# Peptides against a protein of PDB entry 4AID: the designs that were tried, part 60

Target 1, 242 residues: chain A of PDB entry 4AID
Amino acid sequence: FDIKRKTIEWGGKTLVLETGRIARQADGAVLATMGETVVLATAVFAKSQKPGQDFFPLTVNYQEKTFAAGKIPGGFFKREGRPSEKETLVSRLIDRPIRPLFVKGFKNEVQVVVTVLQHDLENDPDILGMVAASAALCLSGAPFMGPIGAARVGWVDGAYVLNPTLDEMKESKMDLVVAGTADAVMMVESEIQELSEEIVLGGVNFAHQQMQAVIDAIIDLAEHAAKEPFAFEPEDTDAIKA

## One batch from the design tools (peptide; made by RFdiffusion4, then SolubleMPNN)

Design b2_p13_8_s3 (from b2_p13_8, 4 letters changed)
Fold by OpenDDE base, seed 3:
Structure b2_p13_8_s3 (fold): chain B 242 residues (1-242), chain A 13 residues (1-13)
Amino acid sequence: as target 1 above (242 residues)
Amino acid sequence: MIESIDVLEELKK
């Protein structure tokens, strides 16, 4: 097995990105760990466009499987076959920042699946899932102009907190999730309790700064483990206007 | 043989 691993310290927690052990049939696959929370992200893309495909067929599916349900708050009775509200929300949080980063005109089917394998009850798998999905896409050879990073920012005792624990979040006046590239913020989602716009904007900036280490870690992993880029030539749509 | 290439170990070479 050719296993490649990147490890960084991030917000006082160990982040590990690993590829080559599992899901080798995927175009990209990353096992990501933060603390003791573990997710598997897989990226698969079709090598051809379907005839008559008029939109970009990206699907993102975040799943918290039943075997982890004994450790996932509210997980005691996940009905098989329907995403929970959380799973639906997190799938959208992953989809939103990655969708714009695909090369224009690419309409091959892309499927990203993020599966929670373990939950430590401290680190929410959503941020880790965003990071893992980004890494899996960067490894896949798909025409994806990532990576993205992601971060959660809390506001506790008058300070920003990177990726607050579930317990710290109870005392937080802000739940701010940010995703972006090295150069740009791509997505912001926030729940805020009586905070100024200045504090919120400062939180976005803080998140974007703190995610750079994750972006760099994904790039480093991709330099060593990425597949050859898929040969995609956008159809010269200018030739149809003549 | 599991060749674990720690990406950090490769960058140190």
Scores: peptide ipSAE 0.006, ipTM 0.408, DockQ to the pose 0.017
Fold by OpenDDE base, seed 5:
Structure b2_p13_8_s3 (fold): chain B 242 residues (1-242), chain A 13 residues (1-13)
Amino acid sequence: as target 1 above (242 residues)
Amino acid sequence: MIESIDVLEELKK
């Protein structure tokens, strides 16, 4: 197997991005690890547009499967066949920042699947899933203008905390999830307890700064392991307005 | 419809 791995220290934790071990039939596949939380992201895209396709058919599916349920609290009680509220929310968190980064006019079907394989009960798989999905898309050859990075920011004892643990989050006055490119913030989602707008904006900036190491790690992985870019020329839609 | 990747079968290999 041609296994490529990138390892960085990120927020006092080791982030590992690996490709080439599993899911090799995907266009892109990344095994991402932070602590003992492990996710697999896969990206698959159609090589042609369906007849009559009028919108970009992106589907993002985040799932905490029952095989990981032995390490995920409440995982054994998930009814097979319906996403939990968390799975639905995280699927949207991944979708929101990546959707606008596809080349305009690309209407081939794209499926991103993020599967939680292990949960350490300290590191939430959502941020890791966002990072892994970004990496998988960058490896896929799809016309995706990523990578995105992602970060969670807490506010604990009057300071920003990057990717706080689930226990630290109980003491946090902020749950701020940010996703962005090297140059831009693409998505902000926040739950805030009595904090000023200044602290929140500072948290967004902190997140964007801290995610650069992840963006750089994805780029480095892609330089060594990405498939050839899918040849896509957007139809000159300006010619139809004339 | 793109076929779902059988992650479980890939992890068993």
Scores: peptide ipSAE 0.007, ipTM 0.460, DockQ to the pose 0.018
Fold by OpenDDE base, seed 2:
Structure b2_p13_8_s3 (fold): chain B 242 residues (1-242), chain A 13 residues (1-13)
Amino acid sequence: as target 1 above (242 residues)
Amino acid sequence: MIESIDVLEELKK
């Protein structure tokens, strides 16, 4: 096994990104850990476009499998086969920032699957899933112009908190999820309780600053473990719609 | 259709 691992301290927690142990048949696969929350992200892409493919066929599936149900709140009642509301929401949170980062004209099928393997009841696997998906795509050789980072920001006792625990979130006046590249914010999702726009904007900036360490960690992992880039040349016709 | 990677089968290996 050629196992590569990147470890960083992030918001007072250890983030680990590992590849080469699990899902080696994927184009990219990353086991990500924060605290005791563990996710596996896999990225696979078709090596050819389907005839008549008119849209980019990206699918993102976040899932909390029944085998992890004993460590996931409410997991014991999850029926296999239908995504929960949370799984649907998190799948969208992952999809939104990554979709625009694929090379224009790329219409090969791409599937990103994020599977929650363990939940510590402190660290929400959504942020970790976003990070892991980004890393898996960067390792895959797909024409993905990532990485993205992600962060959750809370507002507790008049201060920003990076990736608040589920308990800290009960006291938070803000649930702000941000995803972005090194240079740009790609997605903001927020639930806010009686906060000024200034505080919210400051939270977005705080998130974007704090996610840089994650972006750098993904880049470092990719430099050591990424597959060769897939030879993809956009058709000239797709370049004209700039 | 990209075959879904059966993550569960791999975790059992």
Scores: peptide ipSAE 0.007, ipTM 0.464, DockQ to the pose 0.018
Fold by OpenDDE base, seed 4:
Structure b2_p13_8_s3 (fold): chain B 242 residues (1-242), chain A 13 residues (1-13)
Amino acid sequence: as target 1 above (242 residues)
Amino acid sequence: MIESIDVLEELKK
């Protein structure tokens, strides 16, 4: 196995991004670990467009598997087949920032699957899943203009906290999830308890600054482990509608 | 049709 691993310290925790051990049949696959929370992201894309495909067929599936469910808060034995509300929400959180980063006119099927393998009850798999999905896409060779980083920001005792633990989140007045590229914020989702717009905007900026280390880690991993870029030329017809 | 990578089968190996 040619295993590539990138390790960084991020928000006082060790983030590990690994490729080459699992899901080798995927176009991209990343095992991401933070604390004892572990996710596997896989990216697969079709090498051709379907005839008459009018829209970009991106599917993102975040899954908390039943083998991890004994350790996932509220993870009662999910009947196989229907996403929970959480799984649906996190799938959208991953989808939103990545969808606009595909090359315009690319209409090949893309499937991103994020599977929670382990949960430590401290680190939420959602942020880790966003990071892993970004990394898997960057490794895949798909025409994806990533990476994205992601961060959760809390507001605890009058300060910003990067990726608060589930226990710290109980004391937090903010649940702010941000995703972005090196240059731009792509997505913001927030649940806020009576905080000023200034604090929220400061939280977005804090998140964007803190995710740069993750973006750099994904780039470094991709330099060592990415597949050759898929040769894609946009049809000239999509250039005229800008 | 992108065959769903059966991640579960690989984790059992």
Scores: peptide ipSAE 0.007, ipTM 0.447, DockQ to the pose 0.019

Design b2_p13_8_s4 (from b2_p13_8, 6 letters changed)
Fold by OpenDDE base, seed 2:
Structure b2_p13_8_s4 (fold): chain B 242 residues (1-242), chain A 13 residues (1-13)
Amino acid sequence: as target 1 above (242 residues)
Amino acid sequence: MIKSIDVLAELKA
């Protein structure tokens, strides 16, 4: 087993990114841990395009396991076979920032699956799922121009808080989820209570700054554990529009 | 067809 692990301190918590122990049949697989919340991200991509494929067939599926010990906060009892509202929302949060980062013209099927394996009831697995999905894609050899980082920002007692706990979020006037590359913000999702635009924009900047450590951690993991890049040359579609 | 990786089967092995 060639296990690679990256550990960083991030927002006063230990973030661990691990690969090589589990889900080896995936193109990329990352076990990510923050606190005692644990997610597994897997990335799988087809090595050929389907005949007549005209759009990029990316599927992102975030799923929470049924925990025997109760409801995950915000989770209802899973009806067998359908994603919850939360699972649907988080799947979109992961999809939104990664979809634009695939090489143009790549139309092979890509499946990203993020599975919540453990939930500590303090750390929401959404941010961790975004990070893990990014890392799994970077390890996969897929033509993905990541990594992305992600961060949640709260506003508590007149200060930004990185990845507030579920309890800290009760006192937060801001729920700001940001995802981006090293150079760009790719996605913002925000719920704001009576805050100035300046504070919100400052929160986006704070998030983008704080996610750099995660981006760097994914890069470091990928340097040691990534598969060889899939040999994909996009057909020069710009030459056909001239 | 990208088979859904039954990750649960490998975590139990």
Scores: peptide ipSAE 0.022, ipTM 0.507, DockQ to the pose 0.018
Fold by OpenDDE base, seed 5:
Structure b2_p13_8_s4 (fold): chain B 242 residues (1-242), chain A 13 residues (1-13)
Amino acid sequence: as target 1 above (242 residues)
Amino acid sequence: MIKSIDVLAELKA
């Protein structure tokens, strides 16, 4: 196995990004760990466009498998075959920042799957899933202009907290999820209790600053483990205006 | 800590 691993300290926790051990049939596959929470992200893309494809067919699926030991926090009883509300929300959190970063005109099918393999009951898999999906796409060779980083920001005892634990989040006046590139914020989702706009904007800036270490870690992993870029030439859309 | 049953099977294969 050609296993590549990047490890960083991030928000007082060890983040590990690993590739080459599992899901080698995917275009990109990353095993990501934060604390004892573990996710597998896989990216697969079609090598051709379907005839008559008029939109970009990106599918993002976040999955919290049924655990032997009971329910994940926030996990509803999965009736067979439907995503939970959490799985639907997190799938959208991953989709939103990555969708605009694909090369314009690329309409090959892309599937990103994030599977929660382990949950420590402290670290929410959503942020880890966003990071893992970004890394898997960067490794895949897909025409993706990432990486993205992601961060959750809390407001606890009058300070910003990077990726608060589920217990720290009970005391937080802010649940701010930010995703972005090195240069830009791509997505903000926020649940806020009686905080000023200044504190919220400061939280976005804090998140964007703190995610740079993750972006750099994905770049370093990709430099050592990425597949060759898929040869994609966008159709010259200027030829249709003649 | 909660582990998925399926993962332990795939990591042992």
Scores: peptide ipSAE 0.122, ipTM 0.747, DockQ to the pose 0.015
Fold by OpenDDE base, seed 1:
Structure b2_p13_8_s4 (fold): chain B 242 residues (1-242), chain A 13 residues (1-13)
Amino acid sequence: as target 1 above (242 residues)
Amino acid sequence: MIKSIDVLAELKA
């Protein structure tokens, strides 16, 4: 197996991005680990557009499978076949920042699947899932203008905390999720308790700064492990309006 | 630590 791995220290935790061991049938596949939380992201895209396709058919599915012991924190009793509220929310958190980064006019079907394989009960898989999905897309050869990074920021004892644990989040006055490229913030989602706009804006900036190490790690992995770019030329639709 | 039942089967295969 041609296994490629990138490891970084990130917010006092080890982040590992690995490709080449599992899901080799996907266009891109990344096993991502933070602490002892583990996710698998896969990206698959169609090599042709469906006739009459008028929109970009991107599907993102985040899933926390059935675990051998107990409830995952925030997981409701899954009856087989419907996403939980958390899975629906995290699927949207992944979708929002990646959707605008596809080349304009690309309308081939794209499927991103993020599966939680292990949960340490400290590190939430959502941020790790965003990072893994970004990495899987960058490896796939799809016309994706990533990577994105992502970070959660807490506010505990008058300081910013990068990717707070589930226990630290109980004491946090902020739950701020940020996703972006090297150059721009693409998405902000926040729950805030009585904090100034200055602290919140500082949190967005802190998140964007802290995600650069992740973006660089995805780029380094892609330079070594990415497939050849899919040859896509958008039809020049602007030339028909003259 | 919680492990997925399905993945423990796939990693042992």
Scores: peptide ipSAE 0.085, ipTM 0.723, DockQ to the pose 0.015
Fold by OpenDDE base, seed 3:
Structure b2_p13_8_s4 (fold): chain B 242 residues (1-242), chain A 13 residues (1-13)
Amino acid sequence: as target 1 above (242 residues)
Amino acid sequence: MIKSIDVLAELKA
């Protein structure tokens, strides 16, 4: 097994991105760890377009499986195989920033699955899931113009906090999730309690700066572990307008 | 620390 691993310190926590041990049948697969929270992201894409496919068929599924002990914070007891509200929301948080980064005209089916394997009760797996999904796509050979980074920003005691713990978030006046490329912010989601627009904009900038280390870590992992790029030539749809 | 039962079973197989 050729196991490749990148480890960085990020927001005072150890972030580990690993590939090559698990889900080798996927186009890309990343085991990501932050603190002691662990997620598996897999990316799979079809090698051909379905006949009559008119839209880009990207599906993102974030899953919190059944845990051996207790309820994870914000988790709902799984009823009958339907995604929880949290699973639905986090699936959208992952989908939103990655969808625009696929090469225009690519309409092969893409499936991203993020599964929570372990929860430390401090680090929310959503940010880790976004990072892992980005890394898995970069490893897959899919025509994805990532990576994206992601960060949560809190506002505690008059300062920005990168990826606050679940306990720090109880004291935070901001829950700001940002995702972006090296060059651009792609997505902002925020819940804010009585903060100025200036503080919020500063939080977006702080998040974008802090996610660069994650983007660099994904690039370094991909340089060593990525599959060959899938040979995709977009059909020149401009030739039909002549 | 909470571990996913189903995935740990899949990883042991």
Scores: peptide ipSAE 0.076, ipTM 0.732, DockQ to the pose 0.016

## One batch from the design tools (peptide; made by RFdiffusion4, then SolubleMPNN)

Design b2_p14_1_s1 (from b2_p14_1 with E7R E8A F14Y)
Fold by OpenDDE base, seed 1:
Structure b2_p14_1_s1 (fold): chain B 242 residues (1-242), chain A 14 residues (1-14)
Amino acid sequence: as target 1 above (242 residues)
Amino acid sequence: SGVERFRAALARRY
């Protein structure tokens, strides 16, 4: 297997992005690890548009239901049941920042699947899933003008904390999830307890600064492992108005 | 930057 790996230190934790070992049938596939939390992101896109397709058919599916306590089984996870509230929320958190970054006029079906393979009960797989989905899209050859980074910011003992543990989050007055590109914040989701707007805005800025290392790591991985960009010419919609 | 190089490589094909 031609395994490509990028490792960075991020918020006092080791982030690993890996491709080439599993899900090789996908257009892009990334294993992301932080602590002992492990996610698999896969990106698949159709090589043609369906006749009469009027909208961009992006589907994002985040799944936690198969906590394998142990080595990644090389088996197909059975799609069990209706998504949880968390799985539905995180699927939207991934969708929101990536959807606007596809090339205008691209209407081929895109499916992003994020599967939690392992959870250490300290590192939440949602942020890791956002990062992995971004990386998988950048590797896929899809017309995705990423990468995005993501970060969670807490407010603990009067300071910002990058990607607080689940235990640190119990003491946090802020749960701030931010996603963005190198140049812009694309999405904010926040739950706050009696904090000033200044602290919240400072948290958004802190998140955007801290995610740059992740964006750079995705680019470095893509420079070594991305597929050739899919040959796509958007229909010149200006020619139909003459 | 690496971002600019990556985006420029995509934008040359789209």
Scores: peptide ipSAE 0.187, ipTM 0.806, DockQ to the pose 0.240
Fold by OpenDDE base, seed 4:
Structure b2_p14_1_s1 (fold): chain B 242 residues (1-242), chain A 14 residues (1-14)
Amino acid sequence: as target 1 above (242 residues)
Amino acid sequence: SGVERFRAALARRY
């Protein structure tokens, strides 16, 4: 197996991005690990557009599988079926920042699947899933103008905390999820308890700064393991406005 | 940057 791995220290934790061992049938596949939380992201895209496709058919599916349920808070055997509210929300958190980064006019079906394989009860797989999805897309050859990074920011004891543990989050006055490119913030989602706008904006800036190491790690992995970019010529949509 | 090189490689194809 040609296994490529990137390891970085990130927020005092080891982040590992691995490709080449699992899901080799996908266009891109990344096994991401932080602590003992493990996610598999896969990206698959159609090599042609469907006739009459009017919109970009991106689907993002975040899944917490039953085999991981013994390590997931709440311990319920999630029946294969309708996504939980959490799975729906996390799927949207992944979708929101990646959707705008596809080349305009690309209307081939894209499927991103993030599967939680293990949960350590400290590191939430949502942020790890966002990172893994970004990496999988960058490896896939899809016309994705990534990478994105992502970070969760807490506010604990009057300081910003990068990717707080689930226990640290109980003491946090902020749950701030940020995703962005190297150059721009693409998405913010936040739950705030009695904090100033200045602290929240500072949290967004902190997140964007801290995600640069992840963006660089995805690029380093992609330089060693990315497929050739898919040959796609955008339809000249400027000709339709004349 | 590595980002700029990566994006420039993509942008040469798209």
Scores: peptide ipSAE 0.112, ipTM 0.767, DockQ to the pose 0.233
Fold by OpenDDE base, seed 3:
Structure b2_p14_1_s1 (fold): chain B 242 residues (1-242), chain A 14 residues (1-14)
Amino acid sequence: as target 1 above (242 residues)
Amino acid sequence: SGVERFRAALARRY
């Protein structure tokens, strides 16, 4: 097995990105770990466009299985087959920043699946899922102009906190999720309590700065483990050179 | 940078 691994220190935690061991049938597959939270992202894309396909068919599915190792069963049996509200929201958080980064004119079906394998009850799998999905797409050979990074920013005791724990988030006046490329912020989602616009904008900048280490880690992994880029010619749009 | 090399490789392919 040709296993490639990248490890970085990120916000005082170890982030591990691994490929080559699990889900080898996918176009891209990444096992991502932060603390004892573990997610598997897989990217699969069709090698042809469906006849009459008029839009880009991207599907993102984030799943928190009820019996993941380390997850304490909270009281409700998730019925097999319907996403929870959280799973639906996180699927959108992953979709929003990645969808614009596919090469214009690419209309082959793309499926991104993020599965929570383990949850430590400290590190939320959502940010880790965003990072893993980005990495899986960069490895896949799909025409994805990533990577994206992602970060959660809290505001605790008058300071920014990168990827606060679930306990630190109880004391946070901000829940700010940011995703972006090396050059641009692509998505912001925020819940804020009595904070100035200056603090919120500073939080977006802080997130974008802190995610660069993740972007660089995904690129380092891709330089060693990415598949050959899928052979597709976009219809001549002068916009691919910007 | 690594980013620039990666993006340049993609932009030559697409």
Scores: peptide ipSAE 0.195, ipTM 0.794, DockQ to the pose 0.223
Fold by OpenDDE base, seed 5:
Structure b2_p14_1_s1 (fold): chain B 242 residues (1-242), chain A 14 residues (1-14)
Amino acid sequence: as target 1 above (242 residues)
Amino acid sequence: SGVERFRAALARRY
């Protein structure tokens, strides 16, 4: 197995991005670890468009499956059933920033699956899942103009905290999730308790600055492990204006 | 930057 790994220190935690060991049948696959939280992101895309496909068929599925029972909060026997509220929300958090970054006119089916393999009860797998999904897409050869980074920002004791633990989040006046490219913020989701707009905007800027290390780590991994870009020519009407 | 190189490689393909 040709295993490629990138390790960075990020917010006082070790982030590991690994490819080449698991899910090798996917177009892209990344095992991401932060603390003892572990996620597997896979990206798969169709090599042809379906007949009559008129929209971009992106599906994002975040899953906290029962096979990690005893390592996932609330891992008591969720029947193979409808996504939880959390799984639905996190699937949207991943979808929102990545969807606009696909090459215009690309209408092949894309499936991103993020599976939580382990949860340490400190590091939320949602941010890790966003990062892993971005990395998996960058490795896949899909026409994805990423990477995205992601970060959670808390406000604890009058300071910004990058990716607060679940315990730090109990004391946080802000739950701010940001995703973006190197150049732009693509998505903000926030729950805020009695904070000024200035503090919130500062939190978005802080998140965007802190995610650059993750973006750079994804690029470094992709430079060593990405598949060749898929042969796709957009229609002239759908050409990316540079 | 690495991002610029990566995007430039994609932009040559698409």
Scores: peptide ipSAE 0.213, ipTM 0.813, DockQ to the pose 0.228

